Peptides against a protein of PDB entry 3VA4. Designs and how they scored, part 26

Target 1, 107 residues: chain A of PDB entry 3VA4
Amino acid sequence: EPIGQLRLFSGTHGPERDFPLYLGKNVVGRSPDCSVALPFPSISKQHAVIEISAWNKAPILQDCGSLNGTQIVKPPRVLPPGVSHRLRDQELILFADFPCQYHRLDV

## One batch from the design tools (peptide)

Design b1_p23_2 (made by RFdiffusion4)
Fold by OpenDDE base, seed 3:
Structure b1_p23_2 (fold): chain B 107 residues (1-107), chain A 23 residues (1-23)
Amino acid sequence: as target 1 above (107 residues)
Amino acid sequence: SSSLSLSLLLLSLLSFSLFLYFG
């Protein structure tokens, strides 16, 4: 069962979508095979990865060398490719120009 | 073998280069 969630906020692309996150690597990308499939041209086929090693540990976000980047919102900064970022509950992330929010689930 | 390892490294580099080109 999922131990986290990534929410894609509503926008010009369409309505809000929620993606379950599981133990292991959750790939974010344009490819339909990704755990978090964002079918938009500005998203790389394999854009980023959210790795969850254990239910009681913070997930690790890494950009995979995406074309249009991954950004942390608070405090604002671009996440360089391959740099590990520990996600906080309710943290806001930009994949290219698409705002998303990580939510930790109670399991 | 060392030859196999080198081949795998080259394939990895090629695949990554293609990723950077096509986004």
Scores: peptide ipSAE 0.194, ipTM 0.642, DockQ to the pose 0.133
Fold by OpenDDE base, seed 4:
Structure b1_p23_2 (fold): chain B 107 residues (1-107), chain A 23 residues (1-23)
Amino acid sequence: as target 1 above (107 residues)
Amino acid sequence: SSSLSLSLLLLSLLSFSLFLYFG
């Protein structure tokens, strides 16, 4: 059962898409094997990871050394590779130039 | 069984290294 959702907002790439997030590691990347598959050239094959533990269901986001980076929107900053960021409900994230929003599901 | 455990550990480390390199 999904614990959260990652919403990719609509844009030039196409319509809005929602990705379920589960306990464990949810890989964000261009590879079709990723839990959050973003099939765009500016996204690295394994771009970032969102990890959700059973102990604390607040997700931890890390950039995996992506080419075009991961950014936190509020307050705006680049997330350096390997630095942990605890996601808040409704938080906005940029993977390269693609705006996304994390949503916690009431499970 | 010890050799199997070691093999699994090495495989895990290799997989992680590949993840970091090709990501």
Scores: peptide ipSAE 0.222, ipTM 0.676, DockQ to the pose 0.071
Fold by OpenDDE base, seed 2:
Structure b1_p23_2 (fold): chain B 107 residues (1-107), chain A 23 residues (1-23)
Amino acid sequence: as target 1 above (107 residues)
Amino acid sequence: SSSLSLSLLLLSLLSFSLFLYFG
């Protein structure tokens, strides 16, 4: 059962897509094996990871040394590789040029 | 072991380089 959701907003790539997030490591990347598969050239095969340790704990986002970076939108900043960022509900994230939003599910 | 450490370092650097190329 998913504990969170990552929404990829609609854009030139196509319509909005929602990805379920589970306990453990949810890898964001271009590789189809990623939990959050973003099949776009600007996304690294293993771009970032969202780790959820418990349902009542905020997920931790880390960039995995991606080529085009991971950014928090508000306030704007690039996440250095391996630096833990505690995700807030409804937080907006850029994976390369792709805007996404984390949403905590009520489960 | 310096030789083992060096080998591991080189392997890690190679892996990183490949990531930069294909990542």
Scores: peptide ipSAE 0.212, ipTM 0.660, DockQ to the pose 0.205
Fold by OpenDDE base, seed 1:
Parts: C-alpha cells; structure tokens; sequence
Structure b1_p23_2 (fold): chain B 107 residues (1-107), chain A 23 residues (1-23)
C-alpha cells in the first residue's frame, strides 16, 4: 500500500503524472526500473531517493549525486548529494528542472 | 597483488560512480 505520492506537474514533457511511494527506498531517476521513473535526458539514471521507514512515515529525500541536482523550492536551496531532507506534506521539489510535489496519503 | 587488487577495486568504484553521475 502506498504511503505517499509524488506528483510530476504538467509541462513541456506532457501531462501530470502521479507516482506512488512505498515503505523503503523509492528511487527517482531516468532508468525505467526506478520507482519514480522520469524518462528525461536531464534526469540522472539514479537521480535521488525518497526513503520512508515503517517507524516514521515522514519521507527522507536525498540526492544521489545527480548531474543536474535536486532543489527544495521553498525556501529555495540546492540539496547537496547525500544530505537528508525531511519532506513535508505538499512540499515542492525540483529534480533537475522538473517540478514535483510530495503528497502524504492518509493511511 | 593485494595492492593491485585494491587499486582495481577503487577504479571500478570510481567508474561506477561516474556512470551513475553522468548517466
């Protein structure tokens, strides 16, 4: 059962897309086997990871050393590789230049 | 041989890291 959702907003790439997030590691990347597969050239094959533990369902976001970076939108900052960021509900994130939003599901 | 093996391992890890970074 999904614990959260990552929404990729509509843009030049196409329509909005929603990705379920589960307990454990949810890899964000261009590779098709990623939990959050973003098949765009500016996204690294393994770009970032959203980890959700069973004890604390608050997701931890880490950039995996991506080429084009991961950014927190508000307040704006680049997330350094390997640095943990606790995602808040409705938080906006940029993977490269792709805006996404985390949504906590009521489970 | 042990130092060579370690060097090869480190080079392998470096190449893998670069692959993930630029891929």
Amino acid sequence: as target 1 above (107 residues)
Amino acid sequence: SSSLSLSLLLLSLLSFSLFLYFG
Scores: peptide ipSAE 0.264, ipTM 0.726, DockQ to the pose 0.156

Design b1_p23_2_s3 (made by RFdiffusion4, then SolubleMPNN; from b1_p23_2, 18 letters changed)
Fold by OpenDDE base, seed 1:
Structure b1_p23_2_s3 (fold): chain B 107 residues (1-107), chain A 23 residues (1-23)
Amino acid sequence: as target 1 above (107 residues)
Amino acid sequence: SEEKEKLEEELKKLLEELRRLLG
């Protein structure tokens, strides 16, 4: 079962969508084979990665050198490529201009 | 829902601030 969830908020693109997150690398990107597939032109094919380890359920978010960037919303922070950011429960994230929220599941 | 609306409003304000910081 999933360890976490990434929620894409509703917007002009359509309704809200929830993506399960599992152990290992959960790639966020426009490519359809990504764990978190965001099929939008402003999203890079491989935009970012959310990595979850067995010994640490708190995910590590890294931007993969995306064109339009990855940002933490509160407090505002641009995530430099390859720099690890430990996600907090309920954290708000921008992939390009798409707002998302990480949710830790009780497992 | 009301909670979702509150979150969306907060997010909107934060995003606007973020855009100002990035601009």
Scores: peptide ipSAE 0.049, ipTM 0.586, DockQ to the pose 0.030
Fold by OpenDDE base, seed 4:
Structure b1_p23_2_s3 (fold): chain B 107 residues (1-107), chain A 23 residues (1-23)
Amino acid sequence: as target 1 above (107 residues)
Amino acid sequence: SEEKEKLEEELKKLLEELRRLLG
């Protein structure tokens, strides 16, 4: 069962999409094999990873050396590759220029 | 929903600020 959700907000690319997040590594990327598949040219094939552990349901976000970066919106922060960032519920994230929001599910 | 609309507005403002910082 999903532990969290990543919402891709609507935009010029199309309507809003919700992606379930599970225990383990949830890869965000352009590749269709990614848990969070964002099929857009500005997204790297393996752009970032959201890892959720059994002992800590708060996800850890890491950029994977993406071309166009990963940023936290509030407060504004660019994530250096491989640096862990603990996601807070309702946190807003930019993958390249695509705004997303993390939502923790109550399970 | 109203909540979604407010969130979108906040997001817009934050993104504008972010773009100023990163531009």
Scores: peptide ipSAE 0.065, ipTM 0.597, DockQ to the pose 0.029
Fold by OpenDDE base, seed 3:
Structure b1_p23_2_s3 (fold): chain B 107 residues (1-107), chain A 23 residues (1-23)
Amino acid sequence: as target 1 above (107 residues)
Amino acid sequence: SEEKEKLEEELKKLLEELRRLLG
């Protein structure tokens, strides 16, 4: 069962997509085998990772040394590669220039 | 709820602002 959700907002790339997030590492990247597969050229094959250690703990987001970066929107912050960022519910994230939102699910 | 509605509106505005900044 998913513990969280990552929403990719609609844009020029197409409609909104929701990706379930599970316990463990949820890789965000262009590769089709990623948990959160974002098949766009500006996204690195393995762009970032959202790690959920427990249902009652905030997920940890890390950029994996992506080419075009990972950013938090509010407050604005560029995530240095490998640095842990604890995600807040409803947090807005940019993977490259793709706006996404993390949502904690009730399980 | 009222709080949910306000939050969604804020999110919408932030998203629009972000998109403007990104070009």
Scores: peptide ipSAE 0.060, ipTM 0.567, DockQ to the pose 0.026
Fold by OpenDDE base, seed 5:
Structure b1_p23_2_s3 (fold): chain B 107 residues (1-107), chain A 23 residues (1-23)
Amino acid sequence: as target 1 above (107 residues)
Amino acid sequence: SEEKEKLEEELKKLLEELRRLLG
């Protein structure tokens, strides 16, 4: 049923974690009710959103006005709040300073 | 895994570049 995956790489916080992404809005944030719950102080309660409109469309990533920002790693750039970014498969993302990777699942 | 290791190395380098841009 999941259409995508967000991988949180291992680090000082602990081991690698994989989060399933579904149709609709997948909120990334510190709040435990987020689809992608990153329970770390530097992550905003509602940090960003990954919206998947259809299984055959690239997800859209938006920063939700987070305190510590959302960045694309390659090419390096900061995502302005509320600006839509089309995610590429295998794209590397920083939520605050937490490195993640989006992966499209074959379905 | 080797693939993970390679990816992590690339990530580290790219992250450093990003930090230079943000710093």
Scores: peptide ipSAE 0.068, ipTM 0.601, DockQ to the pose 0.030

Design b1_p23_2_s4 (made by RFdiffusion4, then SolubleMPNN; from b1_p23_2, 19 letters changed)
Fold by OpenDDE base, seed 2:
Structure b1_p23_2_s4 (fold): chain B 107 residues (1-107), chain A 23 residues (1-23)
Amino acid sequence: as target 1 above (107 residues)
Amino acid sequence: EEEEEERERLEEELEELLRRLNG
């Protein structure tokens, strides 16, 4: 059962999509093997990772050395590769220029 | 710094737009 969700907002790419997040590593990337597959050219094959160690702990977001970066919207922050960022519920994230939102699910 | 301020403004605008999308 998913304990989190990553929402990709609608855009030129298409409609909104929700990706379930599970315990462990949820890889965000262009590769279809990624848990959060964002099949867009500006997304790196392995762009970032959202790691959830426990249901009652905030997920950790790390950029994986992506070409076009991972950013937190507010406060504005570009995530350096490999640096852990603790995600807050409803936090807005840019993977490249794709706006997403993390949502914590009640479990 | 102007560049940073511009980015902040853009991100605030984006955040507002996204709030509207979620609302």
Scores: peptide ipSAE 0.023, ipTM 0.491, DockQ to the pose 0.027
Fold by OpenDDE base, seed 4:
Order: sequence, then C-alpha cells, then structure tokens
Structure b1_p23_2_s4 (fold): chain B 107 residues (1-107), chain A 23 residues (1-23)
Amino acid sequence: as target 1 above (107 residues)
Amino acid sequence: EEEEEERERLEEELEELLRRLNG
C-alpha cells in the first residue's frame, strides 16, 4: 500500500492528479516508466526522486539534474542535483513550473 | 527581488488552492 501521495494541482495541463508513493525510490519524470509520470515537455525524463525508507517514512526528495529544476515553495529553496531534502507533510513542491503537494498517508 | 515576489505570489496562490480543496 502507498505510504504517501504526491498531488499535482490542476492547471493549464489539465485536472488534478494524485500519485501514490511507496517504499523505495519513486521517480518523478516525463518517462512513462516513472512512478510519478508527468508527461510534460518541461519535465525531464528522470527529473527527481522521492525515496521512502522503512526506517523513516519521511520522504527524501532529490533533483536528478533536471533541466528546469526542483524547488521547495516554503521556505523557498532550489534543490541542487543530488542534495537531499526531507519532505514535510503537506509540503509544496515545484517540478519545473508544476506545483505539487506531498501528503503523508496514515499507514 | 522580483523572483522572490513571484515566489511569494505563487505560495499564496497555492495556499489558496489548498484552502479551497480542503475547505
């Protein structure tokens, strides 16, 4: 079962979408093979990764050297490639210009 | 800076969206 959720807010791209997050690496990217597939040109094929461990269910977000970057909204922070950021519940994230929210599930 | 202002506006917009979604 999913441990977390990544919500892509509605926008010019279309309606809201929710992506389940599981233990291990959840790759965010344009590639359809990504667990969080964002099929948009501004998203890199492998844009970022959200890793969830069994020991700590708080996800770790890393940018994978994306072209258009990964940013934390509050407080504002651009994530350099490979730098770990521990996600907080309900944290707002920008993958390129796509606003998302992480939600921790009660599991 | 203008980038910071834009970021603040975006944050406010997202917070508003969240309020509407969860309200």
Scores: peptide ipSAE 0.027, ipTM 0.544, DockQ to the pose 0.024
Fold by OpenDDE base, seed 1:
Structure b1_p23_2_s4 (fold): chain B 107 residues (1-107), chain A 23 residues (1-23)
Amino acid sequence: as target 1 above (107 residues)
Amino acid sequence: EEEEEERERLEEELEELLRRLNG
């Protein structure tokens, strides 16, 4: 079962979409085989990764050297490639210019 | 309805944050 959720807010691309997050690596990217597939040209094929371990359900976000970057919204912060960021519940993230929100599921 | 209201509040907060980020 999913441990978390990544919500892509509605926008010019279309309606809101929710992506389940599981144990292990959840890749965010334009490639269709990504766990969080964002088929938009400004998203890198492998843009970022959200990794969730069994012993600590708090996810670790890393940018994978994306072209247009990964940012935390509050407080504003650009994530350098490969630098680990522990996601907090309800945290807002920008993948390129696409706003998303992480939600921890109570499971 | 309560869930929708909460979503709207979150969207408004997001929009404000994005305005601050993008100038």
Scores: peptide ipSAE 0.034, ipTM 0.564, DockQ to the pose 0.025
Fold by OpenDDE base, seed 5:
Structure b1_p23_2_s4 (fold): chain B 107 residues (1-107), chain A 23 residues (1-23)
Amino acid sequence: as target 1 above (107 residues)
Amino acid sequence: EEEEEERERLEEELEELLRRLNG
């Protein structure tokens, strides 16, 4: 049923984690209520959102006015709050200093 | 197995990019 996946790479915080992404809003944040819960101090309670409107469309990433920001790695880009960024498959993202990768699932 | 090798390459590239961003 998940349409996509967000992978948090392994690091000093611990092992790799994979988060399923579904239709609608997938909130990334420190709050345990978030679809992508990243329980780290540098992550805002509601840090960013990945919206998937349809299974055949690329997700839209927006920063929610986070303290430590959201960045696209390649090409490098800091996302201003509320500005839509269409995610490409395999795209590398930084939430604060936590590296992640979006992956589209074959659904 | 090929997927694992690709992931390793991507992680190495990521580490390099992160070093540049924070350097």
Scores: peptide ipSAE 0.042, ipTM 0.576, DockQ to the pose 0.026

## One batch from the design tools (peptide)

Design b1_p24_1 (made by RFdiffusion4)
Fold by OpenDDE base, seed 4:
Structure b1_p24_1 (fold): chain B 107 residues (1-107), chain A 24 residues (1-24)
Amino acid sequence: as target 1 above (107 residues)
Amino acid sequence: SLDELLAELNDLLEDLKHLLESLS
């Protein structure tokens, strides 16, 4: 069962898309086998990872050394590669220039 | 396609970035 959701906002790329997030590693990237597949040229094949543990369901976001970076919107922060960021409900994230939002699901 | 070329360019630039970082 999904523990969270990552919403990709609509834009020039197309309509809004929602991706379920599960316990364990949820890889964000351009590769089609990623849990959160973002098939856009500016997204790295493996761009970032959202890891959700069983003991606390608050996700940890890490950039995987992407070219175009991962950023938190409020307050503004560029995530250095491999640095853990605990996601808050409704947090806004930029993968490259693609705005997304994390939503915690009630489980 | 253009998107495929842009994606490939992204990959190459990323590889170069990592290479430069490894040399620093």
Scores: peptide ipSAE 0.726, ipTM 0.939, DockQ to the pose 0.983
Fold by OpenDDE base, seed 3:
Structure b1_p24_1 (fold): chain B 107 residues (1-107), chain A 24 residues (1-24)
Amino acid sequence: as target 1 above (107 residues)
Amino acid sequence: SLDELLAELNDLLEDLKHLLESLS
């Protein structure tokens, strides 16, 4: 059962996509075996990771040293590689230039 | 394809970036 969701908004790349997030490490990246697979050239093979330790705890987002970076939209912040950021429900995230939104699911 | 070439370029530039960072 998914504990969270990452929504990739629609854009020039195509329609909106939703990715389930589970307990443990959810890797965001271009590699097809990533939990959140974003098959776009500007996304690093392993771009970032969302780690969920428990259903009732905020997930931790870390950039994995990506070329084009990971940013929080509001308030604006570029995430340094390997630095933990606690995700808030409805958080807006940029992976490279791809806008996404984290949602906590009721389980 | 173009996308494959762009992805390869991304990987190469990322490697270069990390190398430069390691030298600073």
Scores: peptide ipSAE 0.728, ipTM 0.939, DockQ to the pose 0.971
Fold by OpenDDE base, seed 1:
Structure b1_p24_1 (fold): chain B 107 residues (1-107), chain A 24 residues (1-24)
Amino acid sequence: as target 1 above (107 residues)
Amino acid sequence: SLDELLAELNDLLEDLKHLLESLS
């Protein structure tokens, strides 16, 4: 069962999409085999990773050295590659220019 | 397609970025 959800907001690219997040590594990227597949040119093949552990349900977000970066919206912060960021419920994230929101699921 | 070209450009620029960083 999913422990979290990543929502891609609607935009010029199309409608809103929700991606389930599971325990372990959830890779965000343009590659179709990514857990969170974002098939957009500005997204790196392997853009970022959201890792969720059983002992700590708060996800850890890391940028994987993407070209266009991973950013936290509030407060504004560009994530350095490989640096762990603990996601809070309802946190707003930018993968390149694509706004997303993490949602913790009640399980 | 245009999107494919843009994606390829993204990949190339990313590779270049990493290459330059490795030389620093």
Scores: peptide ipSAE 0.725, ipTM 0.939, DockQ to the pose 0.981
Fold by OpenDDE base, seed 2:
Structure b1_p24_1 (fold): chain B 107 residues (1-107), chain A 24 residues (1-24)
Amino acid sequence: as target 1 above (107 residues)
Amino acid sequence: SLDELLAELNDLLEDLKHLLESLS
């Protein structure tokens, strides 16, 4: 069962999409085999990773050396590649220029 | 398609970025 959810907000690319997040590594990227597949040109094949070690622990977000970066919206911050960022519930994230939101699920 | 070309460009630029980083 999913422990979290990543929501891609609606935009010019299309409607809102929700991606389930599971224990372990959830890769965010353009590659279709990514857990969070974002099929957009500005997204790196393997853009970032959200790792969930336990259901009761905050996920860790890391940029994988993407071209267009991964940013936290509030407060604004570009994540250096490979540096761990602990996600807060409802945290807003930019993968390249695509706004997303992490949501912790009650399971 | 244009999107495919843009994606390829992204990949190439990313490779270049990493190459430059490796040289620094």
Scores: peptide ipSAE 0.730, ipTM 0.940, DockQ to the pose 0.983

Design b1_p24_1_s1 (made by RFdiffusion4, then SolubleMPNN; from b1_p24_1, 16 letters changed)
Fold by OpenDDE base, seed 4:
Structure b1_p24_1_s1 (fold): chain B 107 residues (1-107), chain A 24 residues (1-24)
Amino acid sequence: as target 1 above (107 residues)
Amino acid sequence: SEDEELARRNEALEAERRARLAAE
């Protein structure tokens, strides 16, 4: 049922983790009830949102006014709060200092 | 295209933010 996947790369925090992404809003944040729960102090409770539409399965990423920001890695740039960024397959994202990668599932 | 539409919407949003910040 998941439309996409967000991979959190391994690091000092622990091993690699994969989060399924579904239609609608997938909230990225420190809160445990987030779809993509990143329980780290540098992550805001509601840090960002990845929204996937039934019409266009390409996810839209927005920063939710996080404290430590959301960045696209290539080319490097900070996403201003509320600005919509269409994610491409294999795109690399930084939530605060945590590197992640979006993967589009073949569904 | 969808990307062009997002760019236009983002520009409008950023303009709104700049205007709000300038008024504060």
Scores: peptide ipSAE 0.193, ipTM 0.709, DockQ to the pose 0.035
Fold by OpenDDE base, seed 1:
Structure b1_p24_1_s1 (fold): chain B 107 residues (1-107), chain A 24 residues (1-24)
Amino acid sequence: as target 1 above (107 residues)
Amino acid sequence: SEDEELARRNEALEAERRARLAAE
């Protein structure tokens, strides 16, 4: 069962989309093989990773050396590659210029 | 705490990055 959810807000690309997040590594990227597939040119093939452990359900976000970056919205902060950021419920994230929101599921 | 552990890991990563850049 999914532990969390990543919501891609609606925009010029199209409607809102929700992606389930599971234990282990959830890769965010343009590649269709990614758990969170964002098929947009500004997204790197493997852009970022959201890792969730069994012991701590709070996801860890890391940028994978993406071209256009990964950013936390509040407070604004660009994540250097490999830097670990613990996601908080309802946290807003930018992958390149695509706004997303993490939601912790009650499981 | 977890946050402190992450901070330590991030610091180590940044130190490694600086060392790599200095070696180039």
Scores: peptide ipSAE 0.205, ipTM 0.712, DockQ to the pose 0.035
Fold by OpenDDE base, seed 3:
Structure b1_p24_1_s1 (fold): chain B 107 residues (1-107), chain A 24 residues (1-24)
Amino acid sequence: as target 1 above (107 residues)
Amino acid sequence: SEDEELARRNEALEAERRARLAAE
């Protein structure tokens, strides 16, 4: 059962989509092999990673050297490649120009 | 704290990154 969820908000690309997050590395990227597959040209094949080391620990977000970057929305911050950011519940994230939101599941 | 630990790790990473870029 998933420990978290990443929501891709609806937009010009299409409707809202929810992606389950599990223990370990959840890769965000354009590649269909990614746990969070975002099949959009502006997304890098391996764009970012959300690592969940334990169910009771906050996930860690890292940009993987993406072309168009990863940003935290509030407060605004561009994540340099490899920099670790602890995700808070309901955190808003931009992968390139795609707004997403992390949600911690209470399962 | 976890946040402080991450901050230290991030600073080390950024320092290493700056050093790499400076060496190029």
Scores: peptide ipSAE 0.245, ipTM 0.738, DockQ to the pose 0.035
Fold by OpenDDE base, seed 2:
Structure b1_p24_1_s1 (fold): chain B 107 residues (1-107), chain A 24 residues (1-24)
Amino acid sequence: as target 1 above (107 residues)
Amino acid sequence: SEDEELARRNEALEAERRARLAAE
């Protein structure tokens, strides 16, 4: 059962897509094996990871040394690789230039 | 707290990176 959701906003790539997030590591990347598969050339094969340790804990976002980076939108900040960022509900994230939003699901 | 734990982890990571860069 998903605990959170990552929304990829609509854009030139197509319509909005929602990705469920589960306990453990949710890898964001271009590889189709990723939990959050973003099949775009500017996304690294393993771009970032959203780790959820428990249902009542905020997810932790880490960039995995991606080529084009992972950014927090408000306040604007590029996440250095490996730095742990606690995701807030409704937080806006840029994976490369793809805007996304995390939101917590009612579990 | 969770944020404090993350801060400690991040600080350790940053320290390691700094040390690595200084050693190059």
Scores: peptide ipSAE 0.251, ipTM 0.736, DockQ to the pose 0.034; fails the geometry check

Design b1_p24_1_s2 (made by RFdiffusion4, then SolubleMPNN; from b1_p24_1, 16 letters changed)
Fold by OpenDDE base, seed 1:
Parts: structure tokens; C-alpha cells; sequence
Structure b1_p24_1_s2 (fold): chain B 107 residues (1-107), chain A 24 residues (1-24)
């Protein structure tokens, strides 16, 4: 059962997509075997990771040394590679130039 | 709500636009 959700907003790339997030490491990247597979050239094969240690704890986002970066929208911040960022519910994230939103699910 | 989702989308898109402009 998913504990969270990562939403990719609609854009020139196509329609909105929702990706379930589970306990453990949810890898965001261009590689098709990623938990959050974003098959776009500007996304690194292994771009970032969202780690969820418990259903009642905020997920931890880390950039994996991506080429085009991982950024928090508000306040604007580029995440240094490997540095833990605690995600807030409804947090807006840019993976490269792709706008996303994290949502905590009711479980 | 629909309004909240729209606001979030617009905010994210604005951030994307600003990032793109800064890198040009």
C-alpha cells in the first residue's frame, strides 16, 4: 500500500502522472526500473531518491548528483547532492525542469 | 480542492519558468 504520492504536473511532455511512494527508497530517474520513472533526457538515470522510513514520518529527499539538479520551489533552494531534505506535505519540487508535488496519503 | 491544485500547479510552473530564464 502506498504511503505517499509524487505528482508530475501536466506540460509539454504530456498529461499529469501520479507515482505511488512506498516504504523504503523510491528512486526518481530516467531509468525504467526507477520507482518514479521520468523518461526524459534532462532527468538523470538515477536523479534523486525519496526515502520513507515510516508511515508517520516525513519522507527524506536527496539529490543523487544529478546533472540538472533537484530544487525546492518555496523557498527556492537547490538541494546539494546527498544532503537530506525533509519533505512537507504538498511540497513542490523541480526535478530538472519538471514540476512535481509530493502528497502524503491517508493510511 | 481544485483551486488549491491549480494554485500549486501555477506556482510550480512559475518556478520552472524562472529557472529556465536564469539558465538562458
Amino acid sequence: as target 1 above (107 residues)
Amino acid sequence: SAAEEEAARNEALEAERLRREALE
Scores: peptide ipSAE 0.392, ipTM 0.836, DockQ to the pose 0.036
Fold by OpenDDE base, seed 2:
Structure b1_p24_1_s2 (fold): chain B 107 residues (1-107), chain A 24 residues (1-24)
Amino acid sequence: as target 1 above (107 residues)
Amino acid sequence: SAAEEEAARNEALEAERLRREALE
């Protein structure tokens, strides 16, 4: 059962997509094996990871040393590789140039 | 709400635009 959701906003790449997030590590990347598969050239094969340790704890976002970076929108900040960032509900994130939003699901 | 979602979308898109412009 999903604990959260990562929404990829619609754009030139295509329509909006919603990715379920589960307990454990949810890898964001270009590789089709990723939990959040973003099949775009600017996304690294393993771009970032959203780790959810418990349903009642904020997920942790880490960039995995991606080529084009992971950025928090507000306040604007590029995440250093491997540095933990606690996601807030409805947090806006850029994976490379792809705008996304995390939100917690009611479970 | 729908309005909040739209606002978030616009904010994210604006951030993306700014990022793109910074790389040009």
Scores: peptide ipSAE 0.379, ipTM 0.832, DockQ to the pose 0.035
Fold by OpenDDE base, seed 3:
Order: structure tokens, then C-alpha cells, then sequence
Structure b1_p24_1_s2 (fold): chain B 107 residues (1-107), chain A 24 residues (1-24)
């Protein structure tokens, strides 16, 4: 059962997409085997990871040394590779130039 | 709510726009 969700907002790339997030490591990347597969050239094969250690604990977002970076929108911040960022509910994230939003599911 | 979702979308898109401009 998914514990969270990552929403990719609609844009020139296409319609909105929602990705379920589970316990453990949810890899965000261009590779098709990623939990959050973003098949776009500007996304690194393994771009970032969202790790959920428990349903009642805030997920941790880490950039994996991506080419085009991972950014928190508010407050604005580029995430250094490997540095843990605790995700807040409704957090707005840029993976490269793709705007996304994390939200916790009530399960 | 729908209004909150739209606000979030707009905020994220604006951030992306600003990022793009900064890289140019």
C-alpha cells in the first residue's frame, strides 16, 4: 500500500502523472525501472531518491548527483548531492525542470 | 481543494520558469 504520492504537474511534456511512494527507497529517474520514472532527457537515469522509513516519519529526499539538480521551491534551495532533505507534506520540488509535489497519503 | 491545488501548481511552474531563466 502506498504511503505517499509524487505528482508531476502537467506541462508541455504532457498530462499530470501521479506516482505512488512506498516504504523504502523510491528512486526518481529517467530509467524505466525507477519507482518514479520520468522519461525525459534532462532527468538523470538515477536522479534522486525519496526514502520512506516509516509511515509516521517524514520522507527523506536526496539528490543522487544529478546533472540538472533537485530543488525545493519554498523556500528556494538547490539540494547538494547526498544531503538529506526532510520532505514536508505538500512539498513542491523541481527535478531538473519538472515541477512536482509530494503529499502524504492518509492510510 | 481545487483552489489549493491550482495555487501549488502555479507556484511550482513559476519556480521552474525562474530556474530556466537563471540558467540562460
Amino acid sequence: as target 1 above (107 residues)
Amino acid sequence: SAAEEEAARNEALEAERLRREALE
Scores: peptide ipSAE 0.377, ipTM 0.834, DockQ to the pose 0.036
Fold by OpenDDE base, seed 4:
Structure b1_p24_1_s2 (fold): chain B 107 residues (1-107), chain A 24 residues (1-24)
Amino acid sequence: as target 1 above (107 residues)
Amino acid sequence: SAAEEEAARNEALEAERLRREALE
């Protein structure tokens, strides 16, 4: 069962989408085999990774050297490639120009 | 709540807008 959720807000790209997040590595990217598949040109094939461990339910977000970057909304911060960021519940994230929100599920 | 979700959406969209403008 999913431990978290990544919500892609609705926009010009289309309707809102919710992606389940599981233990281990959840890859965010344009490639269809990504756990969080964002099939948009501005998203890198493997854009970022959200890793969730059993002993630490707070996910670690890491940009994978994406072309258009990964940003935390508040406070504003561009994530350098490979630098770990611990996600807080309800945290707002930009993958390239796509606004998303992380939500911890009650499990 | 619905209100909180809407607020979050608006905040994220505003951030995206600002990012887009900065890249123009």
Scores: peptide ipSAE 0.376, ipTM 0.830, DockQ to the pose 0.035

